Peptides against a protein of PDB entry 7SID. Designs and how they scored, part 122

Target 1, 151 residues: chain A of PDB entry 7SID
Amino acid sequence: LHMYLMLLKELPGEEYPLPMEDVLELLKPLSNVCSLYRRDQDVCKTILNHVLHVVKNLGQSNMDSENTRDAQGQFLTVIGAFWHLTKERKYIFSVRMALVNCLKTLLEADPYSKWAILNVMGKDFPVNEVFTQFLADNHHQVRMLAAESIN

## One batch from the design tools (peptide; made by RFdiffusion4, then SolubleMPNN)

Design b2_p26_6_s3 (from b2_p26_6, 12 letters changed)
Fold by OpenDDE base, seed 1:
Structure b2_p26_6_s3 (fold): chain B 151 residues (1-151), chain A 26 residues (1-26)
Amino acid sequence: as target 1 above (151 residues)
Amino acid sequence: DEEKKIFEREDFFTLLDKLRKEKAKE
């Protein structure tokens, strides 16, 4: 876990996107890692903060390539899982803050949720609609962060 | 474990097959 998190942390941002092949390699173990530590608030927060770089890389890639779609799908699966558990009130506000930041970055890359769609248990949830739900979050900092992202 | 399952991505072909089967039941 530690080595993997360090790799995610050191990823370049939007200004220096990684080749999609490298992004895919980084995303391969992500689902398993997130699933394993899904009940650890601190680990989940750390993961969500680090994967912001991955989102930025996805936004700078060719959306028509098969590798891009694969990377997007793998990433969105993880985000969808975190969102689902958030709806079940499994995560504290700091984790939700990190999730909102991820969703914000997704919306910047795909404002109309053409590809940024969370699929959870066979149901589709456009990030655009999902993000709006955080405006009514119980914690004031989460609401404020969500509001800042829209305005 | 349902929580673990939500982290698993369903591949396109598997999803398509499920949809086809559901339509056949209707």
Scores: peptide ipSAE 0.270, ipTM 0.678, DockQ to the pose 0.087
Fold by OpenDDE base, seed 2:
Structure b2_p26_6_s3 (fold): chain B 151 residues (1-151), chain A 26 residues (1-26)
Amino acid sequence: as target 1 above (151 residues)
Amino acid sequence: DEEKKIFEREDFFTLLDKLRKEKAKE
């Protein structure tokens, strides 16, 4: 876990995107790691904060490539899982805030959810529709963060 | 475990197989 988190932390930002092949390699373990630590709030928060760089890389990629679609799928699967567990009230506000930041970054890259669609249990949830739900979050800081993202 | 499953991405072929099986039950 520590080694993987360090790799995620050192991922270049939007200005220096990685080749999609490298992004895919980083995403391959992500689902398993998230699943294993899904009930650890601190680990989930840390993961969500680090994968912000992945979103930035995805936004700068060629959307027509198979590798891009694969990377998007891998990432969105994880985000969808966190979203689903959030709906089931499994995460504290700090994790939800980290998730909102991920969703915000997705919306910046894909404002109309052309590719940013969460699929959970066979159902599709466009991020632009999902995001509005955080405006009504029970925690004031989550609501404020979501509201700031709209402006 | 349903919570574990939601972290798993199903590929096209796996989904297709499931759809075929469900259709066969109808």
Scores: peptide ipSAE 0.274, ipTM 0.680, DockQ to the pose 0.091
Fold by OpenDDE base, seed 4:
Structure b2_p26_6_s3 (fold): chain B 151 residues (1-151), chain A 26 residues (1-26)
Amino acid sequence: as target 1 above (151 residues)
Amino acid sequence: DEEKKIFEREDFFTLLDKLRKEKAKE
């Protein structure tokens, strides 16, 4: 875990996007790691904070490439899972804050949710619709972050 | 464990298998 988190932490930002193939390689174990530590709030928060760079990389890539779609799909699966568990009140506010930041970044890259669609339990949920749900979050800081993100 | 399953991306083969099973029930 520590090694993986370190790799995620060292991801470059939007100014220096990684090749999509590298992003894809980093995303491969992500689902398993997230699933394994899904009950650890601190780990989940850390993961969500680090994958912000992944989202930024995805937004800078050619959306028509198969690797991009694959990377997007893998990432969105994880985000969808976190969102689903959030709806089930499994995560504290700090994790939800990190999730909102991820969703915000997704919306910046895809404001109309052309590709940013969460698929959970066989159902599709566009991120732009999902994001608005956090405006009604129980925690004021989450609501504030969500509100600031749409303005 | 449903919580573990939600982190798993459904692949093409799994989808195809489900379709086949559903069709077989008809």
Scores: peptide ipSAE 0.281, ipTM 0.682, DockQ to the pose 0.090
Fold by OpenDDE base, seed 5:
Structure b2_p26_6_s3 (fold): chain B 151 residues (1-151), chain A 26 residues (1-26)
Amino acid sequence: as target 1 above (151 residues)
Amino acid sequence: DEEKKIFEREDFFTLLDKLRKEKAKE
């Protein structure tokens, strides 16, 4: 886990996007790692903070590539899972803030949720619709963070 | 574990199989 997190941390942002092949390799274990540590708030927060760079990379990718769609799908699956567990009140505010940052970045890359769609248990949830839910979050800092993208 | 399942993405082959079945019904 530590080495994987370090790898995610060291990923360059949108200033230097990674080849999609590298992104795919990074995403392969992500779902398993997130699932394994889904009940660890600190690990989840750390993961979500680090995958911000992945989101930035995905946002700059060519949508025509099958690999891009695959990478986006893998990533969105993880985000969808975190969102689902958030709805079930499984995460503290600091984790939710990290998730909101991911969603904000997704919206910046895809404001109309053309590809940024969370699929959870066979149902599709556009990120722009999901994001509005955090405007009513119980924690003021989460609401404030969410509101930054709206205003 | 239902919570674990939400982190799972349908594999390519399963998805492809579903798509093929849907097309076959048309």
Scores: peptide ipSAE 0.278, ipTM 0.681, DockQ to the pose 0.102

Design b2_p26_6_s4 (from b2_p26_6, 15 letters changed)
Fold by OpenDDE base, seed 1:
Structure b2_p26_6_s4 (fold): chain B 151 residues (1-151), chain A 26 residues (1-26)
Amino acid sequence: as target 1 above (151 residues)
Amino acid sequence: KEEEEIFKQEDFFTLLAQKREEEKKK
């Protein structure tokens, strides 16, 4: 886990995008890692903080590429699961903070949610609509972070 | 066995990943 998280952390951002093939290789084990540690708040927070670099890379890719769509889909699957479990009140505020940061970065890359769409249980939820839900979060810091992201 | 089923139902990371793979094969 530690080595994998370090790789995520060191991923180049928007200024230095990696080849999509490399991004895909990095994303392959992500859902499994999240699954194993889904009940560990600290690990979940760390994962969400580190995948911010992945989001930045995805935003600079060719949207028409099959590999790009695959990478986006793999990533959005993980984010969708975090969001769903958040709605079920499974995560503390610090994890929700990290999730909001991920969603913010997605909105920066895709303001109109053309590809940033969370599919959960067969239903599509555009990130721009999902994001507004955090404006009403029970924790004041989450609300503030969400508000800052929109402004 | 019941606990295992509950655990699997709550694992949305695996669930959503599997659903995505199934859709890709269609």
Scores: peptide ipSAE 0.473, ipTM 0.822, DockQ to the pose 0.321
Fold by OpenDDE base, seed 3:
Structure b2_p26_6_s4 (fold): chain B 151 residues (1-151), chain A 26 residues (1-26)
Amino acid sequence: as target 1 above (151 residues)
Amino acid sequence: KEEEEIFKQEDFFTLLAQKREEEKKK
Protein backbone atom coordinates (compact mmCIF):
# COMPACT_ATOMS: atom_id res chain seq x y z
CA LEU B 1 0.00 0.00 0.00
CA HIS B 2 2.70 2.48 0.97
CA MET B 3 4.54 2.12 -2.32
CA TYR B 4 1.35 2.47 -4.34
CA LEU B 5 0.27 5.59 -2.44
CA MET B 6 3.67 7.15 -2.98
CA LEU B 7 3.39 6.53 -6.72
CA LEU B 8 0.01 8.27 -6.79
CA LYS B 9 1.31 11.16 -4.69
CA GLU B 10 4.28 11.78 -6.96
CA LEU B 11 2.17 11.83 -10.13
CA PRO B 12 2.82 15.07 -12.08
CA GLY B 13 0.05 17.64 -12.12
CA GLU B 14 -1.61 19.49 -14.97
CA GLU B 15 1.60 21.33 -15.88
CA TYR B 16 3.40 18.08 -16.74
CA PRO B 17 0.85 15.48 -17.82
CA LEU B 18 1.88 11.83 -17.96
CA PRO B 19 1.34 9.57 -20.96
CA MET B 20 -2.09 7.99 -20.72
CA GLU B 21 -0.49 4.54 -20.75
CA ASP B 22 1.26 5.34 -17.47
CA VAL B 23 -1.92 6.75 -15.94
CA LEU B 24 -3.79 3.62 -16.96
CA GLU B 25 -1.24 1.36 -15.28
CA LEU B 26 -1.61 3.30 -12.04
CA LEU B 27 -5.40 3.08 -12.19
CA LYS B 28 -5.60 -0.67 -12.80
CA PRO B 29 -5.09 -1.71 -9.16
CA LEU B 30 -6.95 1.29 -7.69
CA SER B 31 -10.38 -0.33 -7.27
CA ASN B 32 -8.80 -3.31 -5.54
CA VAL B 33 -6.82 -1.08 -3.17
CA CYS B 34 -9.95 0.90 -2.33
CA SER B 35 -11.82 -2.35 -1.72
CA LEU B 36 -9.21 -3.62 0.73
CA TYR B 37 -9.22 -0.38 2.75
CA ARG B 38 -12.83 0.76 2.23
CA ARG B 39 -13.44 0.69 6.00
CA ASP B 40 -10.32 2.75 6.80
CA GLN B 41 -11.32 6.43 6.72
CA ASP B 42 -7.73 7.72 6.80
CA VAL B 43 -6.60 5.55 3.91
CA CYS B 44 -9.67 6.50 1.87
CA LYS B 45 -8.99 10.20 2.47
CA THR B 46 -5.37 9.74 1.44
CA ILE B 47 -6.31 7.88 -1.75
CA LEU B 48 -8.82 10.56 -2.77
CA ASN B 49 -6.29 13.33 -2.13
CA HIS B 50 -3.66 11.57 -4.22
CA VAL B 51 -5.90 10.79 -7.21
CA LEU B 52 -6.46 14.53 -7.73
CA HIS B 53 -3.38 14.39 -9.94
CA VAL B 54 -4.99 11.64 -12.02
CA VAL B 55 -8.01 13.84 -12.74
CA LYS B 56 -5.72 16.62 -13.96
CA ASN B 57 -4.00 14.19 -16.33
CA LEU B 58 -7.29 12.82 -17.65
CA GLY B 59 -8.55 16.31 -18.45
CA GLN B 60 -5.53 17.07 -20.64
CA SER B 61 -5.93 14.01 -22.89
CA ASN B 62 -7.79 13.32 -26.12
CA MET B 63 -11.27 12.13 -25.23
CA ASP B 64 -11.44 9.97 -28.36
CA SER B 65 -8.46 7.83 -27.35
CA GLU B 66 -9.19 4.26 -26.31
CA ASN B 67 -6.70 4.53 -23.46
CA THR B 68 -8.33 7.77 -22.30
CA ARG B 69 -11.78 6.18 -22.25
CA ASP B 70 -10.43 3.18 -20.38
CA ALA B 71 -8.65 5.36 -17.81
CA GLN B 72 -11.73 7.55 -17.35
CA GLY B 73 -13.89 4.49 -16.86
CA GLN B 74 -11.62 2.95 -14.25
CA PHE B 75 -11.34 6.23 -12.36
CA LEU B 76 -15.07 7.01 -12.46
CA THR B 77 -15.87 3.52 -11.20
CA VAL B 78 -13.90 4.25 -8.04
CA ILE B 79 -15.39 7.74 -7.61
CA GLY B 80 -18.86 6.28 -8.14
CA ALA B 81 -18.30 3.77 -5.35
CA PHE B 82 -17.07 6.50 -2.98
CA TRP B 83 -20.08 8.65 -3.85
CA HIS B 84 -22.53 5.80 -3.35
CA LEU B 85 -21.10 4.89 0.06
CA THR B 86 -21.11 8.60 0.95
CA LYS B 87 -24.85 8.74 0.25
CA GLU B 88 -25.19 5.79 2.60
CA ARG B 89 -23.35 7.89 5.23
CA LYS B 90 -20.40 5.52 5.47
CA TYR B 91 -17.63 8.15 5.34
CA ILE B 92 -16.66 10.94 7.74
CA PHE B 93 -16.51 14.59 6.68
CA SER B 94 -12.78 14.57 5.89
CA VAL B 95 -13.31 11.83 3.30
CA ARG B 96 -16.28 13.71 1.85
CA MET B 97 -14.15 16.86 1.58
CA ALA B 98 -11.53 14.93 -0.37
CA LEU B 99 -14.27 13.58 -2.65
CA VAL B 100 -15.61 17.11 -3.25
CA ASN B 101 -12.12 18.18 -4.33
CA CYS B 102 -12.06 15.33 -6.85
CA LEU B 103 -15.48 16.31 -8.18
CA LYS B 104 -14.41 19.96 -8.38
CA THR B 105 -11.41 19.02 -10.49
CA LEU B 106 -13.61 16.85 -12.72
CA LEU B 107 -15.98 19.79 -13.30
CA GLU B 108 -13.05 22.03 -14.20
CA ALA B 109 -11.97 19.51 -16.83
CA ASP B 110 -15.52 18.66 -17.97
CA PRO B 111 -17.97 21.42 -16.97
CA TYR B 112 -20.91 19.88 -18.82
CA SER B 113 -20.26 16.27 -17.74
CA LYS B 114 -19.72 14.94 -21.24
CA TRP B 115 -17.54 12.13 -19.90
CA ALA B 116 -17.60 12.78 -16.14
CA ILE B 117 -20.58 10.52 -15.44
CA LEU B 118 -20.83 8.17 -12.48
CA ASN B 119 -22.44 4.82 -13.22
CA VAL B 120 -23.79 3.17 -10.08
CA MET B 121 -25.99 0.07 -10.19
CA GLY B 122 -26.56 0.53 -13.91
CA LYS B 123 -27.73 4.15 -13.62
CA ASP B 124 -25.86 7.24 -14.87
CA PHE B 125 -25.28 10.27 -12.65
CA PRO B 126 -23.60 13.32 -14.24
CA VAL B 127 -21.00 14.84 -11.92
CA ASN B 128 -22.44 18.35 -12.30
CA GLU B 129 -25.68 17.04 -10.78
CA VAL B 130 -23.92 14.93 -8.15
CA PHE B 131 -21.82 17.90 -7.02
CA THR B 132 -24.81 20.03 -5.99
CA GLN B 133 -25.72 17.45 -3.34
CA PHE B 134 -22.66 18.46 -1.32
CA LEU B 135 -23.99 22.02 -1.02
CA ALA B 136 -26.48 20.50 1.42
CA ASP B 137 -24.02 18.26 3.27
CA ASN B 138 -24.62 17.84 7.00
CA HIS B 139 -21.12 19.08 7.86
CA HIS B 140 -20.49 22.84 7.55
CA GLN B 141 -16.94 22.46 6.24
CA VAL B 142 -18.12 20.23 3.39
CA ARG B 143 -20.83 22.75 2.47
CA MET B 144 -18.29 25.57 2.57
CA LEU B 145 -15.84 23.71 0.34
CA ALA B 146 -18.57 22.87 -2.17
CA ALA B 147 -19.79 26.48 -2.21
CA GLU B 148 -16.27 27.79 -2.79
CA SER B 149 -15.93 25.45 -5.77
CA ILE B 150 -18.94 27.06 -7.45
CA ASN B 151 -17.33 30.52 -7.35
CA LYS A 1 -18.98 11.43 17.14
CA GLU A 2 -18.66 10.95 13.39
CA GLU A 3 -14.92 10.25 13.59
CA GLU A 4 -15.59 7.42 16.05
CA GLU A 5 -17.97 5.57 13.74
CA ILE A 6 -16.73 2.34 12.15
CA PHE A 7 -18.68 0.95 9.21
CA LYS A 8 -18.59 -2.39 7.42
CA GLN A 9 -19.51 -1.10 3.99
CA GLU A 10 -20.59 -3.32 1.13
CA ASP A 11 -17.79 -3.87 -1.38
CA PHE A 12 -19.13 -1.59 -4.10
CA PHE A 13 -15.60 -1.07 -5.42
CA THR A 14 -15.36 -4.69 -6.52
CA LEU A 15 -19.00 -4.84 -7.58
CA LEU A 16 -18.81 -1.82 -9.90
CA ALA A 17 -15.42 -2.85 -11.27
CA GLN A 18 -16.72 -6.33 -12.13
CA LYS A 19 -19.80 -4.92 -13.82
CA ARG A 20 -17.63 -2.60 -15.91
CA GLU A 21 -15.42 -5.48 -17.03
CA GLU A 22 -18.45 -7.55 -17.96
CA GLU A 23 -19.77 -4.74 -20.15
CA LYS A 24 -16.38 -4.31 -21.84
CA LYS A 25 -16.29 -7.98 -22.82
CA LYS A 26 -19.68 -7.90 -24.53
Scores: peptide ipSAE 0.472, ipTM 0.819, DockQ to the pose 0.208
Fold by OpenDDE base, seed 2:
Structure b2_p26_6_s4 (fold): chain B 151 residues (1-151), chain A 26 residues (1-26)
Amino acid sequence: as target 1 above (151 residues)
Amino acid sequence: KEEEEIFKQEDFFTLLAQKREEEKKK
């Protein structure tokens, strides 16, 4: 876990994207790692904070590439799972805030949710629609973070 | 055993990943 988290943390920012092949390799074990630690709030928060760099890389890539679509799909699968479990009230506010930051970054890269679409149980949920749900979150800090992201 | 089953049912990371892989193979 620690080594994997270190690799995610060291991912370059938006201005210096990695080759999509490298991003894809980093994303491959992500769902398994999340699965293993899905009930650990602190680990989930850390994962969500680190994958912000992945979103930045995805936003700078060529959307016509098969590897890009694969990487986007793997990432969105994980975000979709976090979102679904959030709706099921499985995560505390700090994890939800980290998720909102991920969704905010996705919206910055894809404001109209052309590719940023969460597929959960066969249904599609555009991130721009999903994001508005956090404006009504039970925790005031989550609501405030979501509201600030709209401005 | 019941707790284990509930834990598995809540593993949407694995569930969604499996569904995505199945769709890719079609």
Scores: peptide ipSAE 0.480, ipTM 0.825, DockQ to the pose 0.322
Fold by OpenDDE base, seed 5:
Structure b2_p26_6_s4 (fold): chain B 151 residues (1-151), chain A 26 residues (1-26)
Amino acid sequence: as target 1 above (151 residues)
Amino acid sequence: KEEEEIFKQEDFFTLLAQKREEEKKK
C-alpha cells in the first residue's frame, strides 16, 4: 500500500501529464486497493487526496482516444463507489472533504459533465448533479468547501 | 458468514469494477 500511495503522490499534475498508458497502469490496481481499505477512513482519505493528480492528468488528455476513455472509466468507477458509500454514510467528513475536492477537480476539467459521469448500479449521475448534494452535507466544513467550489 | 455477506454487499469498488468489465466485453 505504501509504495502504491507514493506512486500516486508522485504523479505529475496538470503541468506535466504522463502518457495515458502509464496512467492506466496506475489505475489498474486502484479499485482493488480501495476495496481492501474501504473501511479505513484514513487510507481512503489519503487515496482520494492522491488521485487528485490523476484527475488533472485525465483532463489534459485527448478524450477521443480509447486509452483515455478506459482511464476515465476506471477512475470514475472508483469515484462512483466512494460516492455511493458516502450516500450510505460510510465515510467521515474528512473523507467526504477529499471526495469533494476530487469532484471539484473533475468539474474544473469537465464543467458540463460531458465525460465526468458516475455510473452506479447501471444509472448515470453527472458529477455536476452529484456535487450539489454536498451543499447539504451534515458537516459544516464539507458544505463550505462545496459552496466555495461553486461560487 | 452473515458478517461476510454484509462485507461483500458493501464492496461497491469490486461490484462496480466487475460491472464495468462485463460491459466492456459486450
Scores: peptide ipSAE 0.480, ipTM 0.825, DockQ to the pose 0.332

Design b2_p26_7_s1 (from b2_p26_7, 13 letters changed)
Fold by OpenDDE base, seed 4:
Structure b2_p26_7_s1 (fold): chain B 151 residues (1-151), chain A 26 residues (1-26)
Amino acid sequence: as target 1 above (151 residues)
Amino acid sequence: SSEEFQKLIEESKKYLEEKRKLEREE
């Protein structure tokens, strides 16, 4: 875990996007890591904060690439799971804050949710619609962050 | 469920795989 988190932390931002192949390699274990530590709020928060760089990389890539679509799919699967559990109030506000930041970054890359669509339980949820739900979050800081992201 | 997250991931992955198959067939 520590090594993996370190790798995620050291991911470059938008200015220096990684090759999509490298992004895919980093995403491959992500779902397993998230699943394993789904109950650890601190780990989840850390993961969500670190994968912001992944989102930035995804936004800078060619969307027509098979690798890009694969990476997007893997990432969105994880985000969808986090979102679903968030709706079930399984995560504290700090984790939700991190999730909102991820969604914000996704919207920056795909404001119309052309590819940023969460699939949960066989249903599709565009991120732009998902994001607006955080405006009604129980925690004021989450609401504020969501509101600031829209404005 | 304690395994809900895992199930969600598995189901989503399955869906993604099916979607890819459909895209390849078109």
Scores: peptide ipSAE 0.090, ipTM 0.672, DockQ to the pose 0.663
Fold by OpenDDE base, seed 3:
Structure b2_p26_7_s1 (fold): chain B 151 residues (1-151), chain A 26 residues (1-26)
Amino acid sequence: as target 1 above (151 residues)
Amino acid sequence: SSEEFQKLIEESKKYLEEKRKLEREE
């Protein structure tokens, strides 16, 4: 886990996008790691903060490539799982803050949710629709962060 | 449940796999 988190942390971001092949290699174990540590709020927060760099890379990539679609799918699977558990009130506000930041970045890259669609239990949820739910979050800081993203 | 997250991941992966299969057949 420690080594994997360090690798995620060191991603260059939007200014220096990684090749999609490298992004895919980093995403492959992500779902398993998230599943194993789903009950650890600190680990979940850390993961969500680090994958912001992945979102930035995905936003700069060609949407028509098979590798891009694969990477998007793997990433959105994890985000969908976090969102689902958030709806079930399983995560504290700091984790929800990190999730909102991920969704914000997704909306910046895909404002009309052409590819940014969460699949949970066989149903599709466009990120733009999912994002509006955080405007009514119980925690004021989460609401404020979500509101700032609309501007 | 404690296995809910893992179940969500597995179901989503299964869905994506089937979707890719259908896209290749078209």
Scores: peptide ipSAE 0.084, ipTM 0.665, DockQ to the pose 0.657
Fold by OpenDDE base, seed 5:
Order: structure tokens, then C-alpha cells, then sequence
Structure b2_p26_7_s1 (fold): chain B 151 residues (1-151), chain A 26 residues (1-26)
């Protein structure tokens, strides 16, 4: 876990996007790691903070590439799972803050949710629709973070 | 356990795979 988190932390930002092949390799174990540590708030927060770089990389990639679509799908699967558990009040505000930042970055890359669509239990949820739910979050900082993206 | 989260992941992966198949067939 530690090595994986370090690897995520060291990902280049939008200034130097990773090859999509490398992104795919990083995403492969992500779902398993998230699943194993889903109840560890600190680990979840750390993961969500680090995958911001992945979102930035995905946003700068050629959306017509099959590899890009695969990477997007794998990433969105994980985000969808986090969002679902958030609705069930399984995460503290700091984790929700990190999730909102991920969603915010997705919206910056795809404002109209053309590809940024969460699939949960076989149903599609556009990120822009999902994002509005955080405007009514119980924690004021989460609401503020969500609001700054649209105001 | 990670059962709940894993279930969500697996269901979404299944959907994604089906989507990929449809895209390849087009």
C-alpha cells in the first residue's frame, strides 16, 4: 500500500501527462486497494488526493483512444464506488472534500459530462448531476468547496 | 470486509466490459 501511494503521489501533474499505458498500469490495482481499505478514512483520503493527478492526465488525453476510454472507465468505476458509499454516510468530511476535488477536476476536463459519467449498480450518473448533491452536504466546508466550482 | 465496495467495483467493471464489446462491434 505504501509503495502504491507513493507512486500515486509522484505522478506528474498536468504539466507532464503520463503515457496512457502507464496510467492504465496504475489504475489496475486501484480498485482493489480502495476496496480493501474502504473503511480506513485516512487511506481513502490519501488515495483520493493522489488520484487528482490521474484525473488531470485523463483530461489531457485523446478521448478517441481506446486506451483512454478504458482508463476513464476504470477510474470512474472507483469514483462511483466512493460516491455511493458517501451517500450512505460512510465517509467523514475530509474524505468527501477529496472526492469533491476529484469531481471538480473531472468537471473542468468535461464540463458537460460527455465521458465523466459514474456507473453505479448498472445506472449512469453524470458527474455534473452528482456534483450538485454536494451543495447540500452536511459539512459547511464541503458545501463551500462544491459551491466555488459553480459560482 | 470489503464486500460492499468490491460488489460495486465488479458490477461496474462488468458494465464497462459490455460497453467495450459494443464499441468494438460498431
Amino acid sequence: as target 1 above (151 residues)
Amino acid sequence: SSEEFQKLIEESKKYLEEKRKLEREE
Scores: peptide ipSAE 0.088, ipTM 0.675, DockQ to the pose 0.765
Fold by OpenDDE base, seed 1:
Structure b2_p26_7_s1 (fold): chain B 151 residues (1-151), chain A 26 residues (1-26)
Amino acid sequence: as target 1 above (151 residues)
Amino acid sequence: SSEEFQKLIEESKKYLEEKRKLEREE
């Protein structure tokens, strides 16, 4: 886990995107790692903070390629799972803060949620619509972060 | 202990695969 998290942390951002093949390799174990540590708030927060670099990379890629769509799908699957558990009140505010930052970065890359769509249990949830729900979060810092992102 | 999360992942993957199949048919 530690080595994997370090790799995620050191990913180049938007200014220097990785080849999509490398992004896919990094995403492969992500869902399993998230699943294993889904109840560990600190690990989840760390993962969400580190995957911000992945979002930035995806935003600079050619969206018409099959590899890009595959990477987007794998990433959004993980984000969707975190969002679902957030709706079930399984995560503390600091984890929700990290999730909002991920969603913010997605919206920066895809403001109209053309590809940034969370799929949970066979239902699609556009990120722009999901994001507005955090404006009503129980914790004031989460609400403020959400408001800062769209206002 | 992680069954719920794994189920969510698998269901999402299945949906994405079906979506890709439909896109390839177009």
Scores: peptide ipSAE 0.092, ipTM 0.674, DockQ to the pose 0.832

Design b2_p26_7_s2 (from b2_p26_7, 14 letters changed)
Fold by OpenDDE base, seed 2:
Structure b2_p26_7_s2 (fold): chain B 151 residues (1-151), chain A 26 residues (1-26)
Amino acid sequence: as target 1 above (151 residues)
Amino acid sequence: SSEEFQKLIDEAKEYLKEKEKKEKEE
């Protein structure tokens, strides 16, 4: 876990995108790590904060690439899991804030949710529709963060 | 730095490959 978190922390931003092959390698263990620590609020927050760099990398990639689609799918699976657990009220506001930031970044890359679609329990949820639900979040900071993306 | 990050990625890839090999052997 420590090594993985360090790798996520050191991910280059939009200015220096990683090769898609490297992104895929980073995403492979992500689902397992998230699952293992799904109840640890601090770890989840840290993961969500660091995967923002992954979103930036994915947004710059060619959608026609098989590797890009694979990476997008793996990433969206993880985000979908966090979304699902959020609906089950498993996360504190700070984790939800981090999730909203991820969703915001996804919408910046895909405003019309052409590829940014969460599949949870066999059902598809476009990120733009998912995002609107955070406007009604119980915590004021989460609502405010969600509202900022609309303007 | 980019070079430092690449080293970390390479190490991670190697670790994952070794882990996968061990899991397949079990």
Scores: peptide ipSAE 0.025, ipTM 0.464, DockQ to the pose 0.029
Fold by OpenDDE base, seed 4:
Structure b2_p26_7_s2 (fold): chain B 151 residues (1-151), chain A 26 residues (1-26)
Amino acid sequence: as target 1 above (151 residues)
Amino acid sequence: SSEEFQKLIDEAKEYLKEKEKKEKEE
């Protein structure tokens, strides 16, 4: 876990996007890590904060390659899981804040949710629709962050 | 640095491959 988190932390920003192959390799264990630590708020927060770099990499990839789609899918699966657990009120506000930031970044890359669609329990939820639900979050900071992101 | 990051990625990839191999063997 520590090594993985370190890798996520050291992901380059938008200026130097990682090869999609590297992104895929980083995403492969992510689902398992998230699942294993789904009840650990600190780990989840850290993961969500670090995957922002992944989102940036995914958004900059103009390549409609299989790898890009695969990476997007794997990432969205993870985000969908976090979203689902958020709906079940399993996460504290700080984790939700991190999730909103991820969603914000996704919307910056895909404002019309062409590919940014969460599949949860067999149903598709466009990220833009998911994002707007945070405007009604119980925590004021989450609502504010969501509102600022839309404006 | 980019070079340091690449090194970390390479190490992680190797680690994951080894882990997967061990898990399959168990």
Scores: peptide ipSAE 0.024, ipTM 0.464, DockQ to the pose 0.028
Fold by OpenDDE base, seed 1:
Structure b2_p26_7_s2 (fold): chain B 151 residues (1-151), chain A 26 residues (1-26)
Amino acid sequence: as target 1 above (151 residues)
Amino acid sequence: SSEEFQKLIDEAKEYLKEKEKKEKEE
């Protein structure tokens, strides 16, 4: 767990994309880690900030391989979980902002939500539709962040 | 550094591989 968190902190930026195989290995334990820390606001915020680099890596991939789809699926599962808990008002504004940034990056990669679809409790939620809900967030900074993402 | 990051990735891969093997054996 400690090693994994350190790995997340050291993720390279968009200029240095990771091989898809490495992305897959990174994503495998992520759901479990997020589940363990789901009630820790600071840890969740940190995780969301770090996985932003993963989103950038996924968005730069021109490969439509099984590995890419698998990586996308694993990542979206995690984001979907955060989204679900956000709907239940379990996260403070700073965590929601981090989530919005992830969603923003997803929309940049997939503006029409062809693959960026959150599956939560057996229902599909396209990220573009999910994103619009943050425009009505109770916190002004979250609304502003969501609004600038549309422009 | 990039080298340190790669090392962490490699270690993580090895850890996950061993974990998966253990889970399959149980």
Scores: peptide ipSAE 0.024, ipTM 0.474, DockQ to the pose 0.032
Fold by OpenDDE base, seed 3:
Structure b2_p26_7_s2 (fold): chain B 151 residues (1-151), chain A 26 residues (1-26)
Amino acid sequence: as target 1 above (151 residues)
Amino acid sequence: SSEEFQKLIDEAKEYLKEKEKKEKEE
């Protein structure tokens, strides 16, 4: 676990994308880690901030490869879980801010939500529709961040 | 550094591989 968190912290930027095989290896334990710390606001915020690099990496890869689809699926599962708990009002504004940034980055890579679709409780939610809901967030900074991404 | 990061990735892969092997043997 400690090694995994260290890897997330040291993820390279968009300028130097990781091989997809490495991305997959990083994503494999991510769901479990997020589940274990789902009630820890600080850990969740940290995870969401670091996975931004993963989103950027996915956006630069060949989206037609099997490995890319697998990585996308694993990542979207995690984002869907955070979204679900957000709807249940389990996260403070700073965590929601981090989630909005992830969604914003997804929309930059997939503006029409061709692959960026969250499956939550057996239902599909395109990220563009999910993102729109943050325009009505209770916290002004979250609303402002969401609005900024539209222009 | 990039080299340091690659080393960490390699170590992580090895760890996960060993873990999966142990789980299959159970």
Scores: peptide ipSAE 0.025, ipTM 0.466, DockQ to the pose 0.030

